# Peptides against a protein of PDB entry 4Z63, part 186

Target 1, 334 residues: chain A of PDB entry 4Z63
Amino acid sequence: LCLGMNDLTGNIPEDLFHLKRLNLLGIQENRLSGSLSREIRNLSSLVRLDVSWNLFSGEIPDVFDELPQLKFFLGQTNGFIGGIPKSLANSPSLNLLNLRNNSLSGRLMLNCTAMIALNSLDLGTNRFNGRLPENLPDCKRLKNVNLARNTFHGQVPESFKNFESLSYFSLSNSSLANISSALGILQHCKNLTTLVLTLNFHGEALPDDSSLHFEKLKVLVVANCRLTGSMPRWLSSSNELQLLDLSWNRLTGAIPSWIGDFKALFYLDLSNNSFTGEIPKSLTKLESLTSRNISVNEPSPDFPFFMKRNESARALQYNQIFGFPPTIELGHNN

## One batch from the design tools (peptide; made by RFdiffusion4, then SolubleMPNN)

Design b2_p21_1_s1 (from b2_p21_1, 8 letters changed)
Fold by OpenDDE base, seed 2:
Structure b2_p21_1_s1 (fold): chain B 334 residues (1-334), chain A 21 residues (1-21)
Amino acid sequence: as target 1 above (334 residues)
Amino acid sequence: PSTSSWIDTVMESSDKAKPVF
């Protein structure tokens, strides 16, 4: 049953929960309000539940133990409060959980040993506090993780060295500290292709440790951190780099010539730093900007990107990395 | 993009942005 993208108001009719053979319920993009009914438990055949982009409030009901076939739960852009229900945090069937842009709070806890099918987690823009959950690497299929805009104080856990499934990771604006430790840990994530760390590590030094290596890194975003230091030499070994944003830092020194050796680099933003010297001639030879059709069919994160502006609260949303126009931004340097 | 922009995965006030594909 798909009733999304309408102007439906009020509550879900209780009789809807008698549809025991229903595999898909989509009621997204409406004006549905009140609490999400616990009677969802009666939808025992449910595979996909989409309640996103509504006005739901209250706690998410603890009924997911009665939904043994549920693979997809989309609840983004609601007013949900409280924590993740215990039955949801223990769901063995769940592949994708999206609860982005809610008011969920407390310590983030997932039973990753039970969540054997979880591959995508989006909890961005919530009120989770405390530390990052050390057991996330126990979610052995967890590929896509957005935890951005939560209050995860402290450092990246040492256990994330074992996060082999991790491919797409955002911790943007999460009050993280110690960039040297974070990069030193995350370099062990052998499948990591996308790393977003914007608005963290305020005023720290970007490490120039030649022992750091991110073999499969395609997307690195560490913008607006006020980071000091220079262009890091370790980044030159990330031969698959497609997008680099280090804008709005305090980076100094020359832009190195190796920045033009990235055959797939189509988006470069080094703007609003303190770089000096000449623009490397190698940038004029970037194959991705001259001759190559960028493959639009590459896997992308499930979480959206936003082009933020200093002068405007209005951001543009990009659902795919290749939605960004080919760009070289070197403005506002000395 | 603008020289006064940066990439993020979060909107400050709302996740309601105009999609660009």
Scores: peptide ipSAE 0.345, ipTM 0.760, DockQ to the pose 0.437
Fold by OpenDDE base, seed 4:
Structure b2_p21_1_s1 (fold): chain B 334 residues (1-334), chain A 21 residues (1-21)
Amino acid sequence: as target 1 above (334 residues)
Amino acid sequence: PSTSSWIDTVMESSDKAKPVF
């Protein structure tokens, strides 16, 4: 049943929960309000539940033990409060959980040993507090993780060295400290292709440790951290780099010539830093900017990107990395 | 992009995103 993208108001009719053979319930992008009914438990055949972009409030009901076929739960952009229900945090069937842009709070707790199918987690823009859950690497299929804009004070857990499934990771604006530790840990994530660390590590030094290596890194975003230091030499070994945003830092020194050796680099933002010297001539030889053959079909994060503007309450949303126009931005480096 | 922009993965609750495809 797909009723998304309407102006439906009120709550879900209780009789809808009598549909025991229902595999897909999509009621997204409405004005549905009140609590999400516990009677969802009656939808025992449910594979996909999409209640996103509504006015739902209260706690998410603890009924996911009665939904053994549930693979997709989309609840982003609601008013949900409380924690992740225990049955949801233990769901062995769940592949994707999206609860971005809610008011969920407390400590983030997932039973990753039970969540054997979880491959995508979006909990961005919530009120989770405490530390990052150390057991996330136990979610052995977890590939896509957005935990951005929560209050995860402290450092990236050492256990994330073992996060082999991790491919797309955002921790933007999560009150994280110690960028050197974070990078030193996350370099062990051999499948990591996208890393977003924007609005963390305020005023720290970007490490220039040549021992750091991100073999498969395609997207690195570490914007608006007030980071000091220079262009990190370790990044030159990330030969697959497609997008680099280090804007709004306090980086100094020259832009190195190796920045033009990235064959796939189509988006570069080094603006609003303190870089000096000449623009490397190698930037004029970026193959991705001269050739039309950007494969649009590369895997992207499940979480959207936003181009934020300092003076504007309006951001542009990009659902795919290749939605960004080919860009070289070097402005405001004086 | 404007020189006054940066990339993020989250919006503020007050921010309206325009999808760009």
Scores: peptide ipSAE 0.364, ipTM 0.760, DockQ to the pose 0.417
Fold by OpenDDE base, seed 5:
Structure b2_p21_1_s1 (fold): chain B 334 residues (1-334), chain A 21 residues (1-21)
Amino acid sequence: as target 1 above (334 residues)
Amino acid sequence: PSTSSWIDTVMESSDKAKPVF
């Protein structure tokens, strides 16, 4: 049953929960309000539940033990409060959980040993506090993780050295500290292709440790951290780099010539730093900007990107990395 | 893209304001 993208109001009629053979319920992009009924437990055949972009409130009901076929739960952009219910945090069937842009709070706790199918987790823009959950690497299929805009004070856990499934990771604006430790840990994530660390590590030094290596890194975003230092030499070994945003830092020195050696680099933002010297001539030879035939069919994160502006309450949304226009931004340097 | 912009994974229009550095 698909009722998304309407102007439906009120709550879900209780008689809807008599549909025991229902595999898909999509009621997204409406004005549905009140609590999400516990009677959703009666939908025992449910594979996909999409209640996103509504006005739902209260706690998410603890009924996911009665939904053994549920693979997809989309609840982003609602007013949900409380924690992740225990049955949801233990779901062996769940592949994707999206609860971005809610009011969920407390410590983030997932039973990753039980969540054997979880591959995508979006909990961005919530009120989770404490530390990053050390057991996330026990979610052995977890590939996409957005934890942006929570309050995870402290450092990236040492256990994340073992996060082999991790491919797409955002921790933007999560009150994290110690960028040297974070990069030193995350370099062990062999499948990591996308890393977003924007609005963390306030005023720290960007490490220039030649022992750091991100073999599969395609997207690196470390914007608006006020980071000191220079262009990091370790980044020159990330030959698959496609997008680099280091804007709004305090980086100094020359832009190195090796920045033009990245064959797939189509988006470069080094703006609002303190770089000096000449623009590298190698940037004029970037194959991605001179040739029309870049393979656009690469995997992208499940979470969207946003182009934010300091003076604008409106961000541009990009659902795919290749949705960004080919860009070289070097403005507002000294 | 603009010299006054950066990339994030957070929606401004629906997100509660957090301190910017």
Scores: peptide ipSAE 0.362, ipTM 0.722, DockQ to the pose 0.290; fails the geometry check
Fold by OpenDDE base, seed 3:
Structure b2_p21_1_s1 (fold): chain B 334 residues (1-334), chain A 21 residues (1-21)
Amino acid sequence: as target 1 above (334 residues)
Amino acid sequence: PSTSSWIDTVMESSDKAKPVF
């Protein structure tokens, strides 16, 4: 049943929960309100539940043990409060959980040893607090992780050295500290292609440790951190780099010539830094800007990107990396 | 893009992002 993208108001009719053979319920992009009924437990054949972009409130009901076939739960952009219910945090069937842009709170805890099918997790823009869950690497299929805009104080856990499934990771605006430790840990994630760390590490030094290596890194976004230092030499070994945003930092020194050696680099933002010297001539030779049709079909994160102008300004949403226009931004350097 | 912009993965509850496809 697909009723998304309408002007539906009020509550879900209780009679809808008698549809025991229903595999897909999509009621997204409406004005549905109230609590999400516990009677969703009656939808024992449910594979996909999309309640996103509504006015739902209250706690998410702890009934996911009665939904043994549920693979997709989309609840982004609602007013949900409380934590992840225990049955959801232990779901062996769940592939994708999207609860971005809610009011969920408490410590984030998932039973990753039980969540054997989880491949995508979006909990961005919530009120989770405490530390990053050390057991996330135990989610052996977890590829996409957005935990941005939560209050995760401290450092990236050492256990994330073992996060082999991790490909797309955002921790933007999560009050993280110690960028040197974070990068030192995350370099061990051999499948990591996208790393977003914007609005963390306030005023720290961007490490220039030549021992750091991100072999598969395609997207690096570390904007608006007020980071000091220079363009990091270790980044020159990330030959697959497509997008680099280091804007709104306090980076100094010259833009190195090796920045033009990235064959796939199509988006470069170094604006609002303190870079000096000449623009490298090698930037005029970037293959992706001169001759190459970039394949639009490359895998992207499940979480969207936003082009922000300020914290409160209306953002532009990009669902794919290649949705960004080919860009070289070097403005506002002193 | 604007020179005054940066990339993030944060959507505010009040933010209606303009989709760019």
Scores: peptide ipSAE 0.356, ipTM 0.757, DockQ to the pose 0.437

Design b2_p21_1_s2 (from b2_p21_1, 11 letters changed)
Fold by OpenDDE base, seed 5:
Structure b2_p21_1_s2 (fold): chain B 334 residues (1-334), chain A 21 residues (1-21)
Amino acid sequence: as target 1 above (334 residues)
Amino acid sequence: ASTSSYVTTDLGPDDRLKPVF
């Protein structure tokens, strides 16, 4: 049953929960309000539940033990409060959980040992507090993780050295500290292609450690951290780099010539730093900007990117990395 | 892109609004 993208109001009629053979319920992009009924438990054949972009409130019902076939739960952009229900945090069937942009709170706890099928987790823009959950690497299929805009004070857990499934990771605006430790840990994530760390590590030094290596890194975003230091030499070995945003930092020194050696680099923002010297001539030879036929069809994160022009303005949304326009921004340097 | 912009994955308080593409 697909009722998305309408102007439906009120709550879900209770009689809808009599549809025991229903595999898909999509009611996204409406004005549905009130609590999400516990009677969803009666939809025992449910594979996909999409209640996103509504006005739902209250706690998410703890009924997911009665939904043994549920693979997809999309509840982003609602007013849900409380924590992740125990049955949801233990779901062995769930592949994708999206609860971005709610009011969920407390410590983030998932039973990753039980969540054997979880591959995508979006909990961005919530009210989770405490530390990052150390057991996330136990979610052995977890590839996509957005935890942006929560209050995860402290450092990236040492256990994340073992996060082999991790490919797309966003921690933007989560009050994280110790960028040197974070990069030192995350370099062990062999499948990591996308790393977003914007609005963390306030005023720290960007490490220039030649021992750091991110072999598969395609997207690195560490904007608006007021980081000190220079362009890190370790980044020159990330030959697959496509998007680099280091804007709104306090980086100094020259822009190195190796920045133009990235064959796939199509988006570069080094603006609002303290770089000096000449613009590298190698930037004029970037193949991605000169060649018309680079069809790069690569997997993208499940979470969207946003380009914020200012704190109060509505951001532009980009669902795919390749939605970004080819860009070189070097403005507002010394 | 703009020299005054930066990339992120959070929209802050305005995240409830349907994004502009």
Scores: peptide ipSAE 0.398, ipTM 0.777, DockQ to the pose 0.429; fails the geometry check
Fold by OpenDDE base, seed 3:
Structure b2_p21_1_s2 (fold): chain B 334 residues (1-334), chain A 21 residues (1-21)
Amino acid sequence: as target 1 above (334 residues)
Amino acid sequence: ASTSSYVTTDLGPDDRLKPVF
């Protein structure tokens, strides 16, 4: 049943929960309100539940043990409060959990040993607090993780050295500290292609440690951190780099010539730093900007990106990396 | 792109933005 993208109001009719053979319920992009009924437990054949972009409130009901076929739960952009229900945090069937842009709070706890099918987790823009869950690497299929805009004080856990499944990771604006430790840990994630760390590590030094290596890194975003230092030499070994944003930092020194050696680099923002010297001539030779053959079909993170203008509420949403226009921004360097 | 912008995955509590495809 697909009723998304309408102007539906009120509550879900109780009779809908009598549909025991229902595999897909999509009621996204409406004005549905109230609590999400506990009677969703009656939808025992449910594979996909999409209640996103509504006005739901209250706690998410703890009934997911009665939904053994549920693979996809999309609840982003609602008013949900409380924590992740125990049955949801222990779901062996769940592949994707998206609860981005809610008011969920408390400590983030998932039973990763039980969540054997979880491959995508989006909990961005919530009110989770405490520390990053050390057991996330125990989610052996977890590829996509967005935890942006939560209050995860402290450092990236050492256990993330073992996060082999991790490919796309965002921790933007999560009160993280110690960028040197974070990068030192995350370099062990050999499948990591996307790393977004914007609005963390305020005023720290960007490490220039030649021992750091991110072999498969395609997207690196570390904007608006007030980072000191220079363009890191270790980044030159990330030959697959497509998007680099280090804007709104306090980086100094020259822009190195190796920045133009990235064959796939189509988006470069180094603006609002303190870079000096000449613009490398190698930037004029970036193959991705000279050839129209950009493979639009590469895997992207499940979480959206945003181009935030002037630190204002105005942003442009990009659902794919290749949605970004080919860009070289070097402005406002003093 | 604007020189006054930066990339993030952080949105405000109302992220009902028009997608750019």
Scores: peptide ipSAE 0.405, ipTM 0.773, DockQ to the pose 0.476
Fold by OpenDDE base, seed 4:
Structure b2_p21_1_s2 (fold): chain B 334 residues (1-334), chain A 21 residues (1-21)
Amino acid sequence: as target 1 above (334 residues)
Amino acid sequence: ASTSSYVTTDLGPDDRLKPVF
């Protein structure tokens, strides 16, 4: 049943929960309000539940143990409060959980040893507090993780060295500290292609440790951290780099010539730093900007990107990396 | 890109009013 993209109001009719053979319920992009009924438990054949972009409030009902076929739960952009229900945090069937842009709070707890099918997790823009859950690497299929805009004070857990499944990781604006530790840990994630760390590590030094290596890194975003230091030499070994944003930091020194050696680099923002010297001539030879056919069908994160103006509440949303226009931004340097 | 912009993954309020690309 697909009723998305309407102006439906009120709550879900209780009789809808009598549809025992229903595999897909999509009621997204409406004005549905009130609590999400616990009677969802009656939809025992449910594979996909999309209640996103509504006005739902209250706690998410703890009924997911009665939904053994549920693979997709999309609840982003609602008013849900409380924690992740225990049955949801223990779901062995769940592949994708998207609860971005809610008011979920408390400590983030997932039973990753039970969540054997979880491959995508979006909990960005919530009110989770405490530390990042150390057991996330136990979610052995977890590829896409957005935890941005929560209050995860402290450092990236050491256990994330073992996060082999991790490919797309967003931690932007989560009050994280110790960028050196974070990068030192995350370099062990051999499948990591996208790393977004914007609005963390306030005033720290960007490490220039030649021992750091991100083999498969395609997207690195570490903007608006007031980071000191220079362009990190370790980044030169990330030959697959496509998007780099280090804007709104306090980086100094020259822009190195190796920045033009990235054959796939189509988006570069180094603006609002303190870089000096000449613009590398190698930037004029970026193949992606001259002749390369960018494959639009490359795997991308499930979470969207935003181009945010520093002084504006307005942002542009990009659902895919290749939605970004080819860009070289070097403005507002010294 | 705007010279005054940066990339992030954290949303502000009023996401429905933002252009999607």
Scores: peptide ipSAE 0.414, ipTM 0.783, DockQ to the pose 0.442; fails the geometry check
Fold by OpenDDE base, seed 1:
Structure b2_p21_1_s2 (fold): chain B 334 residues (1-334), chain A 21 residues (1-21)
Amino acid sequence: as target 1 above (334 residues)
Amino acid sequence: ASTSSYVTTDLGPDDRLKPVF
């Protein structure tokens, strides 16, 4: 049953939950309100539940132990409160959990040992507090993780050195500290291609440790951190780099010539820093900007990116990296 | 892009933005 993208209002009729053979319920992008009924437990054949982009409120019901076939739960952009219900946090069937842009709170706790199928987790823009869950690497299939805009105090856990499944990681605006430790840990994530750390590490020094290496890094975003230092030499070894945003920092020194050696780099923002010297001539030879023969079929994060302008609440949304326009932005430097 | 912009995954509450690109 797919009723998405309408102007439906009110609550879900209780009789809908009598559809025991229902595999897919999509009611996304409506104006549905009220609590999500406990009676969803009666949908024992449910594989996909999409209630996203509604006006649902209250706690998410703790009935996911009665949904043994549920692979996809999309609840982003609602008014859900409370925590992740225990049965959801222990779901062995769940592949994707998207609860971005809700009002979920408390400590984030997932039983990763039980969540053997979880490959995508989006809990961005919630009210989770405490520390990043140290056991996330125990989710052995977890590839996509968005935890942006929560209040995760402290540092990236040391356990994330073992986060081999991690490919796409967003922690933007999560009150993180110690960028040196974070990068030192995350460099061990062999599959890490996308790293977004915007609005963290306030006023810290960007490490220029030549021992750091991100072999598979395609997307690095560390904007608006007020970071000091220079263009990090370790980044020159990330040969697959496609998108780099280090804007709105306090980086100094010259823009190095190796920045133009990235064959796939099509988006570069170094604006609003304190860089000096000449623009490297190598930037005029970026192959991606000359031919743009980049495969559009490359894997992308499940979470969207946003280009935020002038501290506005509204941003431009990009669902794919290649949706970004080819860009070299070097404005507002010295 | 603009000189006054930056990339993030941080969204405000009630974000109902659709993809532009």
Scores: peptide ipSAE 0.411, ipTM 0.784, DockQ to the pose 0.466

